# Peptides against a protein of PDB entry 3PBP, part 130

Target 1, 203 residues: chain A of PDB entry 3PBP
Amino acid sequence: LNEKDLNLILNKSLVMYESLDSTTDVIVKRNVIKQLQFVSKLHENWNSRFGKVDIQKEYRLAKVQGPFTINPFPGELYDYTATNIATILIDNGQNEIVCVSFDDGSLILLFKDLEMSMSWDVDNYVYNNSLVLIERVKLQREIKSLITLPEQLGKLYVISDNIIQQVNFMSWASTLSKCINESDLNPLAGLKFESKLEDIATI
Target 2, 203 residues: chain A of PDB entry 3PBP as posed
Amino acid sequence: LNEKDLNLILNKSLVMYESLDSTTDVIVKRNVIKQLQFVSKLHENWNSRFGKVDIQKEYRLAKVQGPFTINPFPGELYDYTATNIATILIDNGQNEIVCVSFDDGSLILLFKDLEMSMSWDVDNYVYNNSLVLIERVKLQREIKSLITLPEQLGKLYVISDNIIQQVNFMSWASTLSKSINESDLNPLAGLKFESKLEDIATI

## One batch from the design tools (peptide; made by RFdiffusion4, then SolubleMPNN)

Design b2_p21_7_s3 (from b2_p21_7, 11 letters changed)
Fold by OpenDDE base, seed 1:
Structure b2_p21_7_s3 (fold): chain B 203 residues (1-203), chain A 21 residues (1-21)
Amino acid sequence: as target 1 above (203 residues)
Amino acid sequence: MFETKREIGKMLEERMKKKLS
């Protein structure tokens, strides 16, 4: 991570934290709190080494709230608990992927097939009760938090104890976005839903 | 767009079910 990325993550984390209320899903709350705690610590360490990082205040936020069903749900995950949730934009419009982490170190990438609206307001949320499983990524590590950056389409940052990893799924998400926007499902035929995992930084 | 998403969802669901079976 560079200074710019850290600043963006911190700002986003703060915005997410401020958006928490009594109606916020417990998984979302956990994610936001853990993310904020971690990023705050990183920021403190960064400032001690390199000086103060300027913090900007206003960001767009897309949130998923309320109960939802994942279909199909991997049988192996019935024994595990969801730990974090995040939404990742895949285009500059309204299309996004939902990611849920589990305490076995798995990530599942999900498609919202019944989206009614998109909200960028911090005080608002998007409700979706239907999520379709696209991909399972096994990290074999404790996932502390999930981080997304609005300007980085199809990219998810996964924070564990010792490393930050990037999950990049634009290899298939670009096609998915096109299919949605053009109302053409043909390009999905034969498409492989395999995300790229890269190490970004050691913690 | 909503109809497209629903249709995509069905396709992906069926595909994943086959993959997990």
Scores: peptide ipSAE 0.607, ipTM 0.938, DockQ to the pose 0.507
Fold by OpenDDE base, seed 4:
Structure b2_p21_7_s3 (fold): chain B 203 residues (1-203), chain A 21 residues (1-21)
Amino acid sequence: as target 1 above (203 residues)
Amino acid sequence: MFETKREIGKMLEERMKKKLS
């Protein structure tokens, strides 16, 4: 079993969990939760054994290549180190949110307002990816891993020492997606950028 | 879409700056 395989198993377990509903048999629900707990613990142990994920590598995997700037950057986070990065789809694959975790337990959700891929049509070559801070989520836990599932829009799974949590930002991301796609900024007025945090399972 | 994203970004940045001030 390698890291990739473990991630696949974890993803499968998360998908199974999300498939649970009010009609699901209680025994099945319990088993799925237990499975998720077990796999999450394995994943935690794996990360601890092999060290921290290289952010640069993950950044490449998130298709955010090259130097980037975050504006504004919370002053409090200057004293902390970024630990993980993830990209979360918020619609049919055209729009996404970037998430960066820090060793203080913070998550920052970022909007890509300028993509390098789009810079090809602009006379002014932008060397840096521009990221705008949308929300800071303070978990106050050591974040070990960020997991995203392509089929789950606007959802981020955060694995910490003793818990797996879901961050759901579709409450605002759906509106954001609509604004982008329709080129209408009006719905952004008064929109609250507050994600929902839910405990999924204990580890 | 490009211009829209930039405009959105500017708006969001200003809002966040105010929030952090």
Scores: peptide ipSAE 0.594, ipTM 0.942, DockQ to the pose 0.437
Fold by OpenDDE base, seed 3:
Structure b2_p21_7_s3 (fold): chain B 203 residues (1-203), chain A 21 residues (1-21)
Amino acid sequence: as target 1 above (203 residues)
Amino acid sequence: MFETKREIGKMLEERMKKKLS
């Protein structure tokens, strides 16, 4: 973890915090607050060691609106509770992956195959967003926060008690993006959906 | 664009169902 990364994480945390309102889910609210507290502490420690880091421009918060369904849903996860949701851009054309964390330390990466706007164009309105399971990543850690950086496509930062980890799924997301943009599904046939997990910093 | 995403979703869903079976 470098100064730039820490600053960006802090900015994102601040943006998330500012987005909280009375309609925000209690669990999400608590997690965002905890995230901010944690990252702020890291920032303070960093400043003490290396000097003051200025907060950069705020980034747009990307989130899933409304209820959603996940298909297929791993049976093992029925025993666990979702803790965090994040949306990660995979290109500059607004294609995105949704990530949900669970209290067992699992991350699921999801594809939005049905937009609310699409359901508006049909007689039968769909009130739930359709999310398709792409990958499950087991971290075996308590996930406290999920962080995304708009300038870092296909990357998710996972904050746990003692570590910040990066999940990089551009290995498959780049192909997915291309398939969407070109309306060609052929490259997906042999594609493996395996993300890279890397330790960024120990806390 | 929407149709493409729908088709992708169907394909991915089927693949994952097989993986989880």
Scores: peptide ipSAE 0.603, ipTM 0.939, DockQ to the pose 0.507
Fold by OpenDDE base, seed 2:
Structure b2_p21_7_s3 (fold): chain B 203 residues (1-203), chain A 21 residues (1-21)
Amino acid sequence: as target 1 above (203 residues)
Amino acid sequence: MFETKREIGKMLEERMKKKLS
C-alpha cells in the first residue's frame, strides 16, 4: 500500500459517507463510518511518516501558474508555517477556491482573482498570481491533511488529531460562482463568507 | 470573465482589509 492507494481508499470512503442519507439503513451507516474512521487513521499515520513540505518556501501552489501572493495576509499567521494546500472546485466552469492550512490550526480560503495565464489578456504583464483572502477558519487543531473530491463542489475534508471535519463553503461559493459567470457583482455586497464546519467522524 | 474576477478580487480584498483592521 502506497500513498496514492491510501488516498484513493480514503476518497472512496468519503464518497460513501457522503452518499448516506436519512433513508440509509442504520447498519450500513455504522459500517461506512467505521470504515472511514479506520482509513482516516491510517492516512494520518502515513502522513506523519513523511515530512511536511514547507509550502512557504514554495512560490507556487497546486494548479497555480507561477509565483503567488496572498492579500491581505493575516498578521497572526506570520509566526506560523503553511502545512497543506488544496484546490476546491465550486462549479463546472472550473472556478475554484484555494485553501492553505497552517500549523496553528488555521485554514485560509483564497480566491484567485488574477492568474499569470490571464496576463496575456491584460495590458500589463503580471508576475504574481493574486490570491485574495476570503475567510479564515480556526480549528485549533494540528491539521494532518486536506482532502478534496472533484465531484463534491465547495467541500473540503480536514483530517486532524482524532477527528475528520468537513468544511462546506457552498453557502457563499454558489453566489460567488454566479457572480463570476454572469459578470454581476451585486449579490456579493451583503454576502457573508462563513463556511459550515461539521464533524464527520472521530478517529 | 477575467475582468470580473479582478473586480471581485478588489472588492473582497478591501472588505477583508477592513475586517482585519
Scores: peptide ipSAE 0.592, ipTM 0.942, DockQ to the pose 0.439

Design b2_p21_7_s4 (from b2_p21_7, 12 letters changed)
Fold by OpenDDE base, seed 5:
Parts: sequence; structure tokens; C-alpha cells
Structure b2_p21_7_s4 (fold): chain B 203 residues (1-203), chain A 21 residues (1-21)
Amino acid sequence: as target 1 above (203 residues)
Amino acid sequence: MFKTKQQIGKFLEERMKKKLS
């Protein structure tokens, strides 16, 4: 994590926080607050060591705040509670993957099979209630936050107590993006939906 | 594009159902 990445994460966290209202799902609200708290602490520590960093506000948003349905839902997860949610861009357009974390340390990657419009206003967000399960990733950790960087397509950063891990799903998301954009499903037939997990940094 | 996403969703859903069965 460098200064540029920290600024991007903080910017995203701030934008998400500003979008919270009385109708926001409790889980989403908790996730955003926790993420902001964590990133703010990192930023404070960074400033103390290296000086003040400027942050630019971003207005581009795509939100899933519920209610939503997940199909199919893994039976094993019925006994667990969702803890965090994130949306990850997979191309330079509007195609995205939704990720939800659970208190068992699982991540589910979800496809929005209904079109959701992009919001350029923090106060004007769109809900997508239809989510299709693509992959389950078991981290076996307490997940504190999910972080994405707009410039890093198909990458999700998972923050636990002592480590930041990267989930990279561009191995399949690039093909998925192409299928959407070209209106051709043929490449999906032999595609494996297996993401790559890597340790990024110790906290 | 909308129809394509729906078709993809259906494809993925059926595939995952088979995997989980």
C-alpha cells in the first residue's frame, strides 16, 4: 500500500460514508463505518510519518444496499451472518461484481444480472435486487473490511485483524466482461470461476 | 446488453446450482 492507493481507498470510503442515510441497510452502514474508521486511522498514521496527504472527492457510485436476493445461496452460509459488502469494477464501463463477506470468513462473488445505472451523485444511488452466485472463497478469517481501488479492475482487498489479502478474479472476469460487451455467451462454457488469493501486507 | 446480462445470470445460476447439488 502506497500513498496513492491510500488516498484512493480513503476517497472511496468517504464517498460511501456520505451516502449513508436512515434507509441504509444496517449491515452496509456498519461496513462503511468500519472501513472509514480503519482507513482514517491508516491515513492519520501516514500523515504522522510522512506529512499531510490531500484527498480528492469522487462522485461515481454504484451501490447495492439491499434488500437483495442471492441465487443460489450456499446452504452452509445459512447459519452465518453477512458482515461486509463491496462492489468491484471489472472493466472501464459499468460492469461490476458484488462481494459479500460472512462471519465464518467466507466471501461470495456475485453477478448483477439486472442492469444498474451509474450514479454521479452521492445522494442518488440505485439498488439491484438480483444477484447470482459465481464463486465462494473461504478465507477462514474475521473480515473487518472490504476495500476496492477504482484503477485496479477485478481486485478486492480483504482486511482482517493482522493482514490485508487480495482477491483477484480477472482470470474469469475479463471473459465475463467481454461476453457482456459483445453479447456472446460462448466463452463462458469452459470458463473456470476460480479467483486468486494473495497476501499483500501485514497490519 | 440488458438481455445479455439476464442470459448470463441464468447460465451462471444453473451452473452454480449443479455445483452445489
Scores: peptide ipSAE 0.609, ipTM 0.936, DockQ to the pose 0.522
Fold by OpenDDE base, seed 3:
Order: sequence, then structure tokens, then C-alpha cells
Structure b2_p21_7_s4 (fold): chain B 203 residues (1-203), chain A 21 residues (1-21)
Amino acid sequence: as target 1 above (203 residues)
Amino acid sequence: MFKTKQQIGKFLEERMKKKLS
């Protein structure tokens, strides 16, 4: 276990924690919390031996339920901490994209591809969600909040210090939605996963 | 639906791995 590996585990654990909300299953909540506690303890022990790595622990509860894994995870983000999580609808059929922000100003857009059963305790299991990295957007700003509007498909609003920006990924999400709904992957081959970033308002 | 999402996920994962390599 090296520093990068530890940071990866910490970031993943944060994402799992941030996925909890009031509707999350009690068992899922318990397991995610236990995992976070365990990793935090490891982090404290590691800091005492090898030097302090500060992890920003500002969490935001999201509508995404259950523990998550992210693949692939960008190596550059090992040194940074997840700050916010949001779920964005891309159609009326409940297809969605998950977004996670980091304290370096990065956003990652994620696709939920499958659910797996995982046992955390001998007699306790939960569903773990697989998240696949679609795109990394570098804002180079301190991200304070992520906002989504149900009536605005494929749009994420990012609040920073003095600006609100819109991330619009319908350029690819519309095609992705179609692929899911029609069970046809052919359109993906030529698809570019590049979101549009636009300044909306100055604060 | 589940199978489709799984296949999409695999496709996206491989694509991103190549991009990050």
C-alpha cells in the first residue's frame, strides 16, 4: 500500500459515503459507514508513520444509493478529494449520469453499468454499484455545489466562488440514452464524450 | 436493459483506459 493507493481508497470511500441519502437502505448505510470508518483509521495510522495527507471531509448527500466503485479512476485524482456528488437524468426513462466533483476543480461523469452483490460481513451483503468513467472536466475552480434540475436533462450546474457554470452533456447523452433504450450499441463507436461548459452567471 | 448497460459499461471502460494510458 502506497500513498496513491491509500488516496484512491479514501476517495472511493468518500464517494460511497456521499451516495447515502434518506432513502438509502439501512444495511447499505451501515456498510458504507463502516468502510469509511475503517479507511479513516488506516489513514490516521498512515499519517502518523509516513506524514500527513489531508483529506477534505466536506460531504454532500446525494440521491444515488449504495456503495460505488469507479473504473477507471484517473491517476491524477489520487492526490485530491471528492467533494460533491450528483445524479443527472438524461431521459424520461430513468437513465442517469453520476457526477463527482473533486477539490482540484475536476468533475468526473460516470455511467452506472451494473449492480453487484458484495458481502461486507459474514451474514450481511449489499448491492455495490459499478461506475464507469465517461469524461473528466477540469474547471480549475473550487466547486462549492452541484445542482441539477429534473426538467433539464443532461445539464449540471456547478457553483464556484464567483460563478455558476453549466455542464451540458446532451451531445453524447442523447445517443447514450438511445443506445440503452433500443439495446443498440452501434452509435457509441463514433461518439465523442465531450461536454459543453458555459458560464451562466457571476455571483 | 441490464445486459445492455453492462455492455455499454465495458465499452466505455475500455475506451477510457486507452485514453488514460
Scores: peptide ipSAE 0.603, ipTM 0.933, DockQ to the pose 0.523
Fold by OpenDDE base, seed 1:
Structure b2_p21_7_s4 (fold): chain B 203 residues (1-203), chain A 21 residues (1-21)
Amino acid sequence: as target 1 above (203 residues)
Amino acid sequence: MFKTKQQIGKFLEERMKKKLS
């Protein structure tokens, strides 16, 4: 992470936090709070080492509101609890992937098959009660927060106790985006839904 | 676009069901 990335993450975290209300999904609340707490700590540490980082407030937010169903749901995850949720843009249109983390260290990547558009307004939320399982990623660590950057398509940052990891799913999401936009499912045949996991920084 | 997403959803669901079976 560099200064610019940290600033963007902090801005997003603040915006998300400010958007919380009594109707916000419990999973979303937990994610936003944990994300803000973590990023705030990182920012404090950064400032102590390198000086003050200027914060420019952003007003763009991709927010999911439950309840929702996941199909199929992995049987192994029935014994675990969802801990965080995030939405990741996969193109410059309005297509996105939903990610949910569990307390076993699993991430599931989900497709919204009913939603027409995504909202960037902090006062609005996206509601979709139909999510389709695309991929399960097992991290075998406690997931504290999920972070996304609007300028980084198909990338999710996973924060745990000792590391920040990037999940990059553009290997399949680019094809998925094309299928949606062109109304052609043929390219999905034979496509592997395997995301790339990379260590970004130790913490 | 709506119909396409539904079709994609169905495709992905069936594929994942097979994978998890």
Scores: peptide ipSAE 0.606, ipTM 0.936, DockQ to the pose 0.505
Fold by OpenDDE base, seed 2:
Structure b2_p21_7_s4 (fold): chain B 203 residues (1-203), chain A 21 residues (1-21)
Amino acid sequence: as target 1 above (203 residues)
Amino acid sequence: MFKTKQQIGKFLEERMKKKLS
């Protein structure tokens, strides 16, 4: 079993969990939850053994090309170090949110308003990726890993010491997606950028 | 689309600056 395989198993377990609904048999629900708990614990142990992935590598995995700037950057986070990066799709049009975790247990959700693209025209070359702060979520836990599933729009799974939590930001991301796609910013004026945090399983 | 994203970014940035002030 390698890291890739473990991640795959974890992803499968999360997909199974999300497939649970009110019509699902109680025994099936319990089994899925137990499996998720077990796999999550293994994942945590694996990460602890092999150490944290280099942030640069995580950026590549998240398809975030550097250099980048975050504006505004929360002053409180200057004392802390980024630990994980993830990219979450919010629609089928390739709009996405970038998430960065810090060792204080904070998550920041970021919007890419300027993307680096290869341009043969030097004058039109974007030198920096611009990331705009949308929301800060304070978990006050040591974040071990961030997991995203391509089929699950606007959802981020956070693994900490003894719990898996889901961050769901579709409450605002659906509106954001619409604004981008329709080129209409009006719906943003009254929009609250508050994600839903839910405990999924105890490890 | 590019212009729209920039406008959104500017809007969000200003909003967050106010929130953090």
Scores: peptide ipSAE 0.597, ipTM 0.940, DockQ to the pose 0.440

## One batch from the design tools (peptide; made by RFdiffusion4, then SolubleMPNN)

Design b2_p22_3_s1 (from b2_p22_3, 9 letters changed)
Fold by OpenDDE base, seed 2:
Structure b2_p22_3_s1 (fold): chain B 203 residues (1-203), chain A 22 residues (1-22)
Amino acid sequence: as target 1 above (203 residues)
Amino acid sequence: KKVLETKKKVGEFLVEKQLAKE
């Protein structure tokens, strides 16, 4: 089961890599390449009897960019540092969720309620970005990396020292997407913002 | 314009919901 899921991620990463062309944004190209390299390394280590995946800093897909404002900010996280950031598409209409990991092993899922310019270019200063807290997921693990696949809507892969986990939030993100696209907030009433966590692979 | 306005309202809703959980 675990190996099959890892292979699925690898295959999807390969497909993404093969889709790259001269018209592809440089940032997108870099991210896809880094993801492929990381997943390939995981696959090699999985096949290797030695089992320890050394996750190097170079394989982080997204760097924490600021300044951003999280509202409300979880009080428990004031003592901790953000370690990773990822953006996950929830539809084909450019709606997305932002995920930030912290060194306490928490993930926060965030909504962009204002137009934000996310530039992965280190040289571009991004002004204060508004982010709204949707959900906090407590993994209580050291999070090494966050992986997203553009073809897998509402899914985030979390890599820790010994496990890859999938966070699936399509249970609420599909409704959220519909509300935005149709300009109708009524379906949000009574909606539970609870993501599903599943173990994908032990490493 | 309409999408941006909707996103703002969604944000307001989510903030209120989160504060109610505390």
Scores: peptide ipSAE 0.618, ipTM 0.934, DockQ to the pose 0.389
Fold by OpenDDE base, seed 3:
Structure b2_p22_3_s1 (fold): chain B 203 residues (1-203), chain A 22 residues (1-22)
Amino acid sequence: as target 1 above (203 residues)
Amino acid sequence: KKVLETKKKVGEFLVEKQLAKE
């Protein structure tokens, strides 16, 4: 998790918090508040602009109570640990892709098919925090950081050992965005969910 | 409402696609 991602999550959490009203389920309200508190705490503890937030503990929490479940989870990754999370905008609206890196050097690109909130209570039946697997990208490198730029849609920058790589998934994300926005899934048929990986710099 | 429903369907589609690759 980088600062930009953290800020994005914080902002989203704030928006979600502000959207709470008297008609909102009590469990939802509680979860949103707790999520906001958690993210705010992480933000306060941020030490470097391009630093890495240790998400291992948070990932464990995510497995137990949310904020998300990955489906299907790649079997090969069961023995590996998530190292970074990033959110990448794919349009100027609300459509985004979530990326999770693992210590095997894999990236998974994930789609949020449902509204996501952390489940801080035992009873989390209200929301199934679902992330759907789109693509697995195997870098076979130690991933140090994930960077996103809001002005660069569908692009993820991966920092590894002395190399910055760009993952560009606009080849499919543009179509995905269109499908969502137009409520038409027909263009998904035959779409290849294959991102482009390019080395952009050596460090 | 429509967007949310569409996202759900997209999710279903993507799951099916992944399962077909395995």
Scores: peptide ipSAE 0.620, ipTM 0.933, DockQ to the pose 0.565
Fold by OpenDDE base, seed 5:
Structure b2_p22_3_s1 (fold): chain B 203 residues (1-203), chain A 22 residues (1-22)
Amino acid sequence: as target 1 above (203 residues)
Amino acid sequence: KKVLETKKKVGEFLVEKQLAKE
């Protein structure tokens, strides 16, 4: 079992959990939750043991392509360190939200208002890494990893030491996606950028 | 082009909204 396999199992477990509804047999539900707990614990232990932070490809890209500018940057986070990054799809196209976690237990949800043009011009690497703050979510937990599932739009799973939480921002992201795709900003007026936080499983 | 312009405007809107909260 390697890290990739473990991540795959974790993702499958999360998908299985999401498939649970009120009609699901209690035993099945319990088993799925137990499996998710087990896999999540393994994932944490794996990362701890190997000193590997499950850094999504985006973080690797960030290291290579930085600096990123976040506007506005929350002043409260100046003294804290970013721990994880994730990209969450909000539609079946190319619209996505970037999430960054901090060691204070905060999540920031960010919008890419400018496409990162890889300036192939060696001399003028204008890395247009503009990110705009949408929302700050305070979890007040040590965030171990951020998990996203491509089939689950606008959903982020946050793994901490003792719990898996889901951040669901489709309440505003659906409107945002529509505004972008239709080139109409009118629906943004009065929109609340407040994500829903739900506990999924205890680890 | 149109999408890029829209994204830029969305970004501007979001920045203004955050600044209004501070």
Scores: peptide ipSAE 0.606, ipTM 0.938, DockQ to the pose 0.398
Fold by OpenDDE base, seed 4:
Structure b2_p22_3_s1 (fold): chain B 203 residues (1-203), chain A 22 residues (1-22)
Amino acid sequence: as target 1 above (203 residues)
Amino acid sequence: KKVLETKKKVGEFLVEKQLAKE
């Protein structure tokens, strides 16, 4: 099993979990949860063995080389290091949310307000990747991985040492997507950018 | 063009919202 295979298994397990409803047999629910727990433990062990892809170096390089600017950057996070990054689709089009985790157990949800001008011209690499802060979610846990499923819009799965949590931001992301697609910002007025956090499984 | 302009405006709105919290 390679990391990709493990991620695939994890993704399948998460999809199975999301398919559970009130009509699902209790035994089936229990089995799916147990499977999810098992796979999550495997994932944790795998990540520990192969080393954390030091996203820190890439993020530091991104910060130093100016490709990504987070505005505003939460002052409380200046002393902390980014640990993971994920991109979450919020519609079937082009709208995405970027999530960055920090070693304090915080997640920041970010909006790409500018398209990355990949200038392939070596000389004018203005990597001005503007990211705008939408929400900070404080988990107060060591975040080991961020998982996203393309079929699950506006959902982020956070794996920590003892729990898998789902961050669901469709409460605001659906409106945001609509505003972008329709070029109407009026619905943003009064919108609460508060994601729902749910415990999925203990590990 | 319109989508890009909208995204920019959304960004501006979000920044203002965050600054108002501080």
Scores: peptide ipSAE 0.603, ipTM 0.938, DockQ to the pose 0.396

Design b2_p22_3_s4 (from b2_p22_3, 11 letters changed)
Fold by OpenDDE base, seed 4:
Structure b2_p22_3_s4 (fold): chain B 203 residues (1-203), chain A 22 residues (1-22)
Amino acid sequence: as target 1 above (203 residues)
Amino acid sequence: MKKLETKKKVGEFLVERALAEE
């Protein structure tokens, strides 16, 4: 990936984002927003390494919302490239985890700590640009794609060269969901944020 | 309001935890 390619991807993502309207399917809207979050983080990382990459001036001026951030960003991933993004529901659709994959075979599981309701009835969309690190899962494989099934809470399917693996984080996500929904943080103390990895199928 | 505040506090907790594990 070079600066030109990154700009093309970013511009494409922005065009897709701007194309969202009230008639757009909810899943499509979610995917576009998450893709934009992903590309924005790539842009941030690129700027830190290679200098500032220019985005469409009109977009930068019109959109006061800054780039999406991951806090803390694992230092070990600085030199690696993000490859995929997915959003996984952990309850009845109120709470979700964001997952980003990297070309070192790492997955990072991320929490949306500044959730803002997206208004799809207006031209100006408000979206969450803050992501907090929960867990890093090291697969040490080339990740081709991430798949989620809406009916399967807290489960992510990772497709690599020869295998499909399931990442199941319901061991901690159920507690996290409860803490959020009940406004009680006490159960977070001593909670292990360790996902289960299982081989599902060979390819 | 309460849920948003809770999410912020969860985020703060997670950041502190992640930094402590580095």
Scores: peptide ipSAE 0.599, ipTM 0.922, DockQ to the pose 0.477; fails the geometry check
Fold by OpenDDE base, seed 5:
Structure b2_p22_3_s4 (fold): chain B 203 residues (1-203), chain A 22 residues (1-22)
Amino acid sequence: as target 1 above (203 residues)
Amino acid sequence: MKKLETKKKVGEFLVERALAEE
């Protein structure tokens, strides 16, 4: 079993969990939850054995030197290290949110306000990917992994010590998507950028 | 309005909001 296979199994397990409803047999529910717990624990152990991907090296999210500039960057996070990055689709039109986790247990949700135009103009290689802060979610947990499912819009699964949590930001992301697609910013006025956090399973 | 221009304006809005909350 390699990391790719493990991620695939984890994704399948999460999809199965989300398919559970009030009519689902108790035995089926129990089995799905147990499977999810097992796979999540394996994933955590895998990450611990093979080392944390030093995302800071790959995604130099440093204010000054990285391909990504976060604006505003939360001052409280200057002393902390980014641990995971994920991209979450919010619609079928390729609008997406970027999520970055930190070793303080924070998640930041970020908006790409500038698309990397492949400027074929060699001189205008804007190396700076602009990311704008939308929301900070403080989990106060060591975040081991971020999982996204392509079929689940605006949902992020966070694996930490002993728990899997779902972050659902469709409460605001649906409005954001609409604003982008319709070129109308009026619905953003008074919008609360507050994601829903839900515990899925204990590991 | 072009999608790119809209995204820029959304970004500006979000930055202003974030700064007002600090």
Scores: peptide ipSAE 0.578, ipTM 0.930, DockQ to the pose 0.393
Fold by OpenDDE base, seed 1:
Structure b2_p22_3_s4 (fold): chain B 203 residues (1-203), chain A 22 residues (1-22)
Amino acid sequence: as target 1 above (203 residues)
Amino acid sequence: MKKLETKKKVGEFLVERALAEE
């Protein structure tokens, strides 16, 4: 996740919040508020670590693009701050998983279920305004960074204070990829969405 | 089925699953 991506997500979350009215379902309102709080805390954390981020340009782009949502947003993470975001390819096509880390040591793995909107940032076009929760992984450690390697499908490297860990989700992501590519959801029935965690190296 | 439509249905499935686990 770079500064630009963070700003875009923040702005999308703001747009979503601003779209709330008296006719909006209570559950939807709650999820939008939680997401906004999450992204706002992420932005605050980013500013603290890397300096002040100007979101004005990205805010304008978000207004054009429309709202961004995570569904469902884990209630336990409402009080925590997002710290890192990564995108992991799961096949040689175009299917990917989004991962977000939190300051409680949690990772959430998210599916991009929609490609409905267009960002007008020439360098960073974002087509997805919707993310769906797949899995929460609790690491119980401070997450410093997330690393992905293009040649390693369905693998995420998590850097903490004392260790690098690999999260491997190909156990379910291979099936997910197949379902998408073949337009058949039957293999999802009974699929266990549990990633494998391995220690890679001590820091 | 178009890929985009399939993704939408996968999303719906995942949401339903997540709600059932709560």
Scores: peptide ipSAE 0.598, ipTM 0.924, DockQ to the pose 0.525
Fold by OpenDDE base, seed 2:
Structure b2_p22_3_s4 (fold): chain B 203 residues (1-203), chain A 22 residues (1-22)
Amino acid sequence: as target 1 above (203 residues)
Amino acid sequence: MKKLETKKKVGEFLVERALAEE
C-alpha cells in the first residue's frame, strides 16, 4: 500500500462510514467502523514510520512483479483497474477465496491453487501467487469497498454509492471446501459457480 | 493425497472450465 492507496481507502472508508444509517445491518455497521478504525490506524502508523513513500514506484512494482497472476484474466477487464481486494474464508481449515473489484463495477472471485510456501531458504522464494478465476459478478456500480466478516464464511459485503450488497458464494464454496479437505474432486463436476447477490441496505 | 496437491488439481480444473466457457 502506498500513501495514495491508503488515502483512497481511508476516504472510501470515511464515505462508507458517513453513509451508515439506521437501516444498515448491525454487523455491516460494526465492520465498517472496524475497517475505518483499522485504516485510520494504518494511516497514522504509515505517516509516522515510513514517511512519504512515493506511491508511483510501489504501484509499478505491483504491476510488473504483481504478487498475483490471475489465470485466465477476463479479457473484458484488461482496460480496467483493480480498486479493492479482500480475502474470504470458506471453512475453518483455512481455505479461502480472494475477491478483486474493478472500476467497471466487476467483482472477480479467485482461487489460490498454490500456497505460498514461505521457504525460508532465500534462494527458493518462488512467490508463485497463482490465482484462478472462479466467477465474475457484474454489479455495474462503483465499488467503494469490500468488507469481510471472519464469523461469516463465504460472504462478502460490497459497498457502492447508494447500496450495500451481500455476495454469498456458499452454494459452491461448501462443495469446494469439501473437495479440498477430502482430496476428492468428483463433486466439482457439474457444479455451478453462481453466487447469490442480495441487497442488504440502501445508503 | 496432500492438501497442496489437491489445491493444484482444483486449480487445473477451474482453468479448464474457464477456458471452455470463453
Scores: peptide ipSAE 0.595, ipTM 0.926, DockQ to the pose 0.431

